# Peptides against a protein of PDB entry 7BDX: the designs that were tried, part 43

Target 1, 212 residues: chain A of PDB entry 7BDX
Amino acid sequence: EMGAAACTLLWGVSSSEEVVKAILGGDKALKFFSITGQTMESFVKSLDGDVQELDSDESQFVFALAGIVTNVAAIACGREFLVNSSRVLLDTILQLLGDLKPGQCTKLKVLMLMSLYNVSINLKGLKYISESPGFIPLLWWLLSDPDAEVCLHVLRLVQSVVLEPEVFSKSASEFRSSLPLQRILAMSKSRNPRLQTAAQELLEDLRTLEHN

## One batch from the design tools (peptide; made by RFdiffusion4, then SolubleMPNN)

Design b1_p10_8_s1 (from b1_p10_8, 4 letters changed)
Fold by OpenDDE base, seed 5:
Structure b1_p10_8_s1 (fold): chain B 212 residues (1-212), chain C 212 residues (1-212), chain A 10 residues (1-10)
Amino acid sequence: as target 1 above (212 residues)
Amino acid sequence: as target 1 above (212 residues)
Amino acid sequence: LEPLWTSPPP
């Protein structure tokens, strides 16, 4: 209870750039983000058993942790910190996204994908996550999720890769050969306008890259 | 572990007025401060048994909570919030200060006394805590502590009472009859300059009030 | 790319 309450307040105040700088400027940031990954991993592993209620203290705690990571990654120094000093957390997020089934832990998936998207704003962050083993298969597996918000954030992350020629060139062959084009085309016809736009933009970017 | 880490980060960032406002501006503040009192009470009750190591996760968690309360009370809206909406927490702090033995939990006593001192800056806060049952006996009992920092913060809280005529007049008879004058005089000769100054100032204020 | 911010649910 109290841990989840404190962590949720920390999440709420972390929406400020100055608070993110204050979190990172302390000597406790490294320890916090190390334990964050472990806590998220322990939670995801516990889901294979009893149906943990989505509104449990444990769930709220992990959502707050993922929210804090997202907000840290929203600023340049936060992205630099995560990519330089908390790589294990990024590796954990990628692993946990692979371990969660379609429709499982949608809220957590969205927050983790938002954090990865924010990390992808930095070239160094984008390189790090895109060079992770199994990254391209993971994107397509995540794009199979029935949740439109999960799919939206996957498409945004894919677009971040496509928009950077230095990164896209390294995976272009695998990307082209495994691209779930029919799935993306179906999303471009979605009644969800955000999903529709993201899918259409990605399809336009991909068409431009095929002519170069 | 993770709860203590999150709470310690929240404590660190709560040193900003804007962060205190953000903590209080959320719908979660009431719940947080309600659970804070319960958590502090549970910790103090657990000390009657096994020697909890002062550096345990539980100790660090409770120190962070007491630090957050102190920092909230450091600003006008925080004092107003505590006195209007979190009175149970103030009652808990007063009770816990009465339950802790001399030399026991010095760090926690200091933080709790700092929070009460900050609350005492508001006339409404000063009235509330000074009208608490057993407040004057509690001050003298706390002033028996062997720790100079505990005694310093007790003297500061006593001075806040003495400096407000509307409050001091209500307890002046009890205060004069029970005042540990020899103890305060001994503190005015302390080698600790902060304790010496606080004791000397209080003795000067008391002398001024005896001539009125 | 614009960064995404998150807040606790109400």
Scores: peptide ipSAE 0.511, ipTM 0.884, DockQ to the pose 0.394
Fold by OpenDDE base, seed 1:
Structure b1_p10_8_s1 (fold): chain B 212 residues (1-212), chain C 212 residues (1-212), chain A 10 residues (1-10)
Amino acid sequence: as target 1 above (212 residues)
Amino acid sequence: as target 1 above (212 residues)
Amino acid sequence: LEPLWTSPPP
């Protein structure tokens, strides 16, 4: 209870850039983000046994942790911190996204994907995550999710890769050969307007890259 | 571990007035401060059995909680919040200060006394804590502590009472009859300059009240 | 690219 309440308050106040800078300016930030990865990993591993109620204090705590990571990644100095000093946390997020099945832990997936998207705004962050082993297969695994918000954030992350020529050129062959085009085309017809727009924009970006 | 790390970060960022306002502006503040009191009480009650290492994760967590309460009480809206919406927490702090022996949990005592001092800056807060049952005996119990920082913060709280005529007049008879004058005079000769000054100022304030 | 912010649910 108390840990979840404290972490939820920290998540709430981390919606300010000044607070994120204060978190990172403290000598405790490194330890906090190291333990964050371990805690998230422990939670995801525990799901194979006991049906942890999605509204449990433990779930709330892990959501707050993922929310804090997302908000840290929302600012330039936070992205630099994560990519320079918390690479293990980014690796953990990528691993956990691979370990979760379609439809499993949707809220946590969304927060983790939002954090990776925010990291991808920095070219160094985008390089780091896109050069991770199995990154392209992971994107398509995540895009198989029935949840529209999961798919939306996957498409946004894919778009960040496509919009960066230096990153996209390194993986262009694998990307083109494995692209779930029919799935993205189906999303461009979604009744969810955000998902529909994101899928349309990505298809336009991909067409532009084929003509260049 | 993770709870202590999160709460320590929340404590660190709570040194900003804007962050305190953000904590209190959230719908989770009431629950957080309710659980805070319970957590601090549970920790102090556990000290009678297992020698919890003062540097334990649990101790760090409770120190961070007390630090957050202190920082909330440092601003006007925080004092109003505590006195209006978290009176049980103030009652808990007063009780815990009474339950702890001289020399026991010095760091926690200091933080709790700092929180009460900050509350005492508001006349409504000062009235509330000074009208609590056994408040004057509690001050003298705390002033028996061998620790100079504990004694310093007790003297500051006593000074807040003495400087407010409306509050002091209500308890003046009990205060004068129980005043540990020899102890305060001994503190005015302390090698700790902060304690020495605080004891001298209080003795001057008390002399001024005897001549009026 | 605009960054995403998150907050606790009410």
Scores: peptide ipSAE 0.509, ipTM 0.884, DockQ to the pose 0.394
Fold by OpenDDE base, seed 2:
Structure b1_p10_8_s1 (fold): chain B 212 residues (1-212), chain C 212 residues (1-212), chain A 10 residues (1-10)
Amino acid sequence: as target 1 above (212 residues)
Amino acid sequence: as target 1 above (212 residues)
Amino acid sequence: LEPLWTSPPP
């Protein structure tokens, strides 16, 4: 209980840029983010047995950790820190997103995807994630999720790749050959307006790239 | 490990007034401070058996909690919050200070005493603590500690009582009859300059009150 | 690209 409460408060205050700078300026940051990855991994590995109630202290703890990582990645120095000093955490997030089944741990997936999206704002971050083995297959696996919010954040991450010529050019052949176009077209007709818009914008960006 | 790391980061960022305001402005604050008292109490009760290594994750967690309470009490709205909405936590801190033996849990005692001192800056806080049953005997028990830093923070808390006529007048008879004058005189000769100064100032304040 | 911020649910 107390650990989850403390981590939840840390998550809440991490919505401030100044608090993120304070977290990163301390000598404890490296240790904290190293243990974060291990804790998230241990939690995801535990899901195969017990239906962990999504409201459990353990679940709330992991959500708070993922929320903190997201907020750290929301600022330039946080992205730089993650890409330079916490690459193992990024690798762990990518691995966990692959290990989770469609419909499993939706809230955690959303937070992890938001963190990867924020990292992708930095060209060095985007290069790091996109050059990870199996990244393109992972994106399509994640788009198979029935949850609209998971799919929305996958589409945003895909858009980050497509909008960066230096990254897109490296994987354009694999991307085009494996693109789940029918799935994205179905999302452009979603009743969820945010998902609908994101899918439509991505389809427009893709059409623009085919004519160049 | 992860809980202690998260709480330690929360402690570190709580050194900002704006972070304390953010903690208190959230709906989670009441629950957090309620559980804080319970956690600190559970830790102190566990000390009678195992020599808990002072560097254990559990110890670090409790130190971080006490540090957060201290920093919350350092600002006016934090003192008001503690006195209005978290009185049980203040009662718990007073109880734990009584339960700990001289030389036991020195670092925790210092943090708890610093929190009570900060609460005493508010007249309502000072009234609340000083009207607690056994408060004056507790101060003298705490002054028996061999640690100079514990004794220093006790002297500061005593000084807060003495300097407030509205509070001192209520307990002046009990205070004068039980005052460990020889102990305070010994502290005025301490090799620790901070303890020496605090004891000397308190002795001067007490002399001034006897002539009025 | 605008960064995404998160906060605990109420």
Scores: peptide ipSAE 0.510, ipTM 0.884, DockQ to the pose 0.393
Fold by OpenDDE base, seed 3:
Structure b1_p10_8_s1 (fold): chain B 212 residues (1-212), chain C 212 residues (1-212), chain A 10 residues (1-10)
Amino acid sequence: as target 1 above (212 residues)
Amino acid sequence: as target 1 above (212 residues)
Amino acid sequence: LEPLWTSPPP
């Protein structure tokens, strides 16, 4: 309980750039983000057993951790920190996104995808995550999710790849051969306006890349 | 482990007034400070059993909690919050200070005394803690501590009482009858310059009050 | 690309 409450408060205040800088300016940041990955991994591994209540202290704690990682990744120095000093955490987030089934841990999956999207704003971050083994299959696995917010954040991450020629060129063959075009077209007709817009923009960018 | 790491980061950033305001501006603050008292109480009750390593994750966690309470009490709105909405936490801190033996949990005792000192800056806070049952005996029990920092913070809290006529007048008879004058005189000759100064100032203020 | 910020649910 107390850990979840403390971490939730830290998450709330971490929505400030100055607080993120203060977190990173301390000697405790490295240890915190190392244990964060381990804690998230332990939580996801526990899901194969008991139906963990979505509102459990453990779930709230892991949501707060993923939220803090997202907010750290929202600023340039936070992205630099994660990509330079906390690569194992990024690797863990990618692994856990692969381990989770469609519809499983939707809130956590959204927060993890938001963190990876924020990391992708830096070219170095985008390179690091996109060069992870199985990244493209992972995107399509995640895009099979029935949740519109999961799919929205997958599309945003795909957009980050498509808009960066240096990254896209390395994966273009695999990307084109495996692209779930019918799924993206279905999303462009979604009743969720954010998902609809993101799918339309991606389809326009893909059409532009096919003519180039 | 993860809870201690998260709480340590929250403690570090809570040294900012803006972060304290952000902690208090959320709907989670009340729950956090309620559980804080319970957690500190559980820790102190566990000391009668196993020699808890001073550097344990549990000890570090409780230090971070006490540090956060101190930093919240350092600002006017934080003192108002504690005295209006978290009185049970203040009662718990007073109780735990009574339960701890001289030389026991010195670091925690210092942090708790610093939090009460900060609360005492507000007249409402000073009234609340000084009107607690057994407050004067508690001050003298704490002043028997062999640790110079514990004694320093007790003297500062005694100073807060002595300098407020409205509070001091209510307890003046008990205070004068039980005052460990020889102990305070010994502290005024301490090799610790901070303890020496605090004891000298208190002795000067007490002399002024005897002539009035 | 604009970064995303998150906060605890109410």
Scores: peptide ipSAE 0.511, ipTM 0.885, DockQ to the pose 0.380

Design b1_p10_8_s2 (from b1_p10_8, 5 letters changed)
Fold by OpenDDE base, seed 3:
Structure b1_p10_8_s2 (fold): chain B 212 residues (1-212), chain C 212 residues (1-212), chain A 10 residues (1-10)
Amino acid sequence: as target 1 above (212 residues)
Amino acid sequence: as target 1 above (212 residues)
Amino acid sequence: LEPLWTAPPP
């Protein structure tokens, strides 16, 4: 309980750039982000057993942790910190996204995808996550999710790859061979306007790359 | 572990007035400060058994909680919030200060006294804590502490009472009859310059009140 | 690309 309440307050105030800088300027940041990965991993591993209530203090705590990571990754110095000093946390987020089934832990999956998207804004961050083993298969696994918000954030992350020639060129063959085009086309017809727009933009970007 | 790390970061960033305002502007503040009191109480009650290591994650967590309360009480709107909406937390802090023996939990006792001192800056806060049952006996119990920093913060809180005529007049008889004058005189001769100064100032204020 | 910010649910 108390940990979840404290972490929720920290999450709320971390939506400020100055607060993110204050978090990173302390000697405690490294330890905090190390334990964050371990805590998120322990939570996801516990899901194979009892149906942890979505509103449990543990779930809320892990949401707050993932939210803080997202907000840290929203600023340039936060992305630099994560990619330079907390790579294990990024590796853990990628692993946990692979461990979760379609429709499982949707809120957590969205927050983790938002954090990876924010990391992808820096070329160094995009390189790091895109060079992770099985990254392209992971994107397609995640895109099989029935949740429109999960799929939206997968499409945004795919777009970050497609829009960076240096990164896209390395994976272009695997990407083209495995691209779930029919799934993306279906999303471009979604009733969710954000999902529809993101899918349409990605399809336009892909068409531009086929003609180049 | 994770709770202590999160709360330590929240404590660090709470040294900003804007962060305190952000904490208070959320709907989660009431719940957080309610659980804070309960958590501090549980910790102090656990001290009657095993020697909890001073550097345990639990101790560090409770220090961070008490530090956050102190920082909230450092600003006018924070004092107003505590006295209007978190009175139970103030009551808990007063109770816990009474439950702790001289030399016991010195760091926590200092932080709790600092929070009460900050609350005492507002007349409404000073009235609330000074009208608590046994407040004057509690001050003298705390002033028996061998720790110079505990005694310093007790003297500061006593000074807040003495400098407010409306509050002092209500307790003046009890205060004068029970005042540990010899202890305060000994503190005015302390090798600790902060304790020495605070004791000397209080003795000067008391002399001024005897002549009025 | 514009970064995403998150906050606790109400």
Scores: peptide ipSAE 0.494, ipTM 0.886, DockQ to the pose 0.380
Fold by OpenDDE base, seed 1:
Structure b1_p10_8_s2 (fold): chain B 212 residues (1-212), chain C 212 residues (1-212), chain A 10 residues (1-10)
Amino acid sequence: as target 1 above (212 residues)
Amino acid sequence: as target 1 above (212 residues)
Amino acid sequence: LEPLWTAPPP
């Protein structure tokens, strides 16, 4: 209870850039983000056994942690911190996204994907994430999720890769050979307007890259 | 570990007025401060048995909670919140200060006394605290502490009462009859310059009230 | 690219 309440308040106030800077300017930030990864990993590993209720204090705590990471990644100095000092946390997020099955822990997946998207705004962050082993297979695994919000954030992360020529050129062969084109085309017909738009834009970007 | 780390970060960022306003503007503040009191009480009650190491994760968590309460009380809207919506927490702090023996949990006592002092800057807060049952005996109990920092914050709280004629007049008879004058005079000769000054100022204020 | 912000649910 108390830990979840404190972490939820920290998540709420972390919606300000000034608060994120204050979190990172402290000597405790490094320790906090190291333990964050371990805590998220422990939670995801615990799901294989007892049906932890999605609304449990533990679930709320882990959502708050993932929310804080997302908000830290929303600003330039936060992205630099994560990529320079908390790479293990980014590796953990990528691993956990791979370990979760389609339809499993949707809310947590969304927050983790939002954090990776925010990190991808920095070229150094995008390079780091996209050069991770199994990154492209992971994107397609995540894109198989039945949840529209998960798929939306996967498409946004894919778009971040496609929009960066230096990154895309390194993976272009694997990307083109494994691209779930029919799945993306189906999403471009979604009744969810955000998902529909994101899928259409990505298809346009991909067409532009084939003609260049 | 993770709860203490999150709460420590929340404490650190709560040193800003804007962050305190953000904490209080959220719908989670009321629940957080209700659980805060319970958590602090549970910790203090656990000290009667196992020697919880003063540097334990639990101790650090409770220090962070007390620090957050202090920082909330440092601003006008925070004082209004505590006195209007979290009276049980103030009552808990007063109770815990009474339950702790001289020399016991010095750091926690200091933080709790600082929170009460900050609340006492508001006349409504000062009235609420000073009208609590056993308040004057509690001040003298706390002033018996061998720790100079505890005694300093007790003297500051006493001074807040003495400086407010409306509050002091209600307790003046009990205050004058129970005043540990020899103890305060001894503090006015302390080698700690902050304690020495606070004791001297209080003695001057008390002399002024005897001549009026 | 505009960054994404998150907040606790009400």
Scores: peptide ipSAE 0.494, ipTM 0.885, DockQ to the pose 0.383
Fold by OpenDDE base, seed 4:
Structure b1_p10_8_s2 (fold): chain B 212 residues (1-212), chain C 212 residues (1-212), chain A 10 residues (1-10)
Amino acid sequence: as target 1 above (212 residues)
Amino acid sequence: as target 1 above (212 residues)
Amino acid sequence: LEPLWTAPPP
């Protein structure tokens, strides 16, 4: 209980650039983000067991951790920190997103995808995550999720890749050969306006890349 | 480990007024401070057992909690919150300071005393803590500590009481009858300049109250 | 690209 409460408060206050800078300005940030990855991994590994009753406090704790990572990645110095000093955490997030089935741990997936999207805002972050083994198959695995928010954040991450010619050119052949076009077209007809817009924008960006 | 790391980061960033306001502006502050008191109490109760090996992480966690309370009490709205909505936590801090022997848990005592000192900055906070049962005996019990930092923060808390005529007048008879004058005089000769100054100032304030 | 911020649910 106490750990989840403290971590949830830290998550709440981390929605400020000044707080993110303060977190990163300390000598404890490296240790915190190292343990964060391990904690998230332990939690996801516990889900494959017959323990149906996810401890609500454990779940809340891991959500707070993923929320903190997202907020750290929201600013330039936070992205720089994650890509330089916490690569293992980024690798862990990518792995955990692959280990989770469609419809499993939706809220955690959303937060982890938001963190990767924020990392993708800078070229160094985008290069790092997109050069990760199995990144493109992972995007399509995640895009098969029935949850609209998971799909929305996958589409945003795909858009980040597509909008960067230097990154997209390296994966363009694999991307085009495996593109779940029918799934994206179905999302462009979603009743969720955010998902609909993101799918439509991505389809327009893809058309622009075919004509160039 | 993870809880202590998160709480330590929260402590670090709570050294900002804006972060304290953000912590208190959420609906989770009440629960957090309720659990804080319980956690600190559980820790202190565990010290009376033969378990010599204080889990370094548990100790660090409780220090971070006491540090957060101190930083919350450092601002006007934080003092108002503690005195109105977290009185049980203040009662717990007073109790735990009484339960600890001289020389025991020095760092925790310092942080708890700093929190009470910060609460004492406003009249409502000072009234609340000074009207607590056994408050004056508690001050002298704590002033018997061999640690100079514990004694320094006790002297500052005593000074807060002495400098407020409305509060001091209620306890002046008990205070004067039980005052460990020889102990304070010994502190005024300390090699620690901060302790020396605090003891000398308190002796001057007490002399001023005898002439009035 | 605009960064995304998150907060605990109320």
Scores: peptide ipSAE 0.494, ipTM 0.885, DockQ to the pose 0.383
Fold by OpenDDE base, seed 5:
Structure b1_p10_8_s2 (fold): chain B 212 residues (1-212), chain C 212 residues (1-212), chain A 10 residues (1-10)
Amino acid sequence: as target 1 above (212 residues)
Amino acid sequence: as target 1 above (212 residues)
Amino acid sequence: LEPLWTAPPP
């Protein structure tokens, strides 16, 4: 209980850039983000048994951790920190996104995808995550999710790859050969306006790249 | 482990006034400070058994909680919040300070005394804590501590009472009859300059009040 | 690209 309450408060205040800088300016940040990955991994591994209530103290704790990672990645120095000093956490997030089934832990998936999207704003971060083993298959696995918000954040992450020629050129053949075009086309017709826009924009970017 | 790490980060960032305002501006603050008191109480009750290592995760967690309470009480809105909405926490701190033996949990005593000192800056806070049952006997119990930093913060809290005529007048007879004058005089000769100054200043304030 | 921020649910 107390840990979840403290972590939730830390998540709330981490929405400030100055608080993110303060978190990172201390000698405690490395330890915190190391244990964060382990805690998230332990939680996801526990889900294969009892249906953990989405509102349990443990679930709220892990949501707060993922929220803190997202907010750290929202600023340049936070992205630099994660990519330089907490790569194991990024690897853990990628692994956990692969281990979760479609429809499983939607809230956690969204937060983890938001963190990866924020990391992808840095060229170094984008290179790191896109060069991770199985990254493209993982994107398509995640895009099969029935949740529109999961799919939205997958499309945003895909767009981050497509918008960077140096990164896209390395994976362009695999990307083109495995692209779930019918799924993206279906999303471009979604009643969800955010998902519709993201899918349409990605389709326009992809068409532009086929003519170059 | 993870709870202690998150709470320690929250303690570190709570040294900012804006972070304290952000903690209090959320709907989570009441729950957090309620559980804080319970957690501190549980920790102190566990000490009568095994010598808990001062550097355990549990100890570090409770230190961070006491540090957060101190930092919240460092600003006007934080003092107002504690005195209006978290009185049970203040009662818990007073109780725990009474339950601890001289030389026991020095670091925690210092943090708790710092929090009470900060609360005492508000007239409403000073009234609340000074009107608590057994407050004056508690001050003398704490002043018997062998630790100079504990004694320093007790003297500061005593001075906060002495400097407020409306509060001091209510307890003046009990205060004068039970005052450990020899102990304070010994502290005014301390080799610790902070303790020496605080004891000398209190003795000067007391002399001024005897002539009025 | 604009970064995303998150907050606890109310």
Scores: peptide ipSAE 0.494, ipTM 0.886, DockQ to the pose 0.394

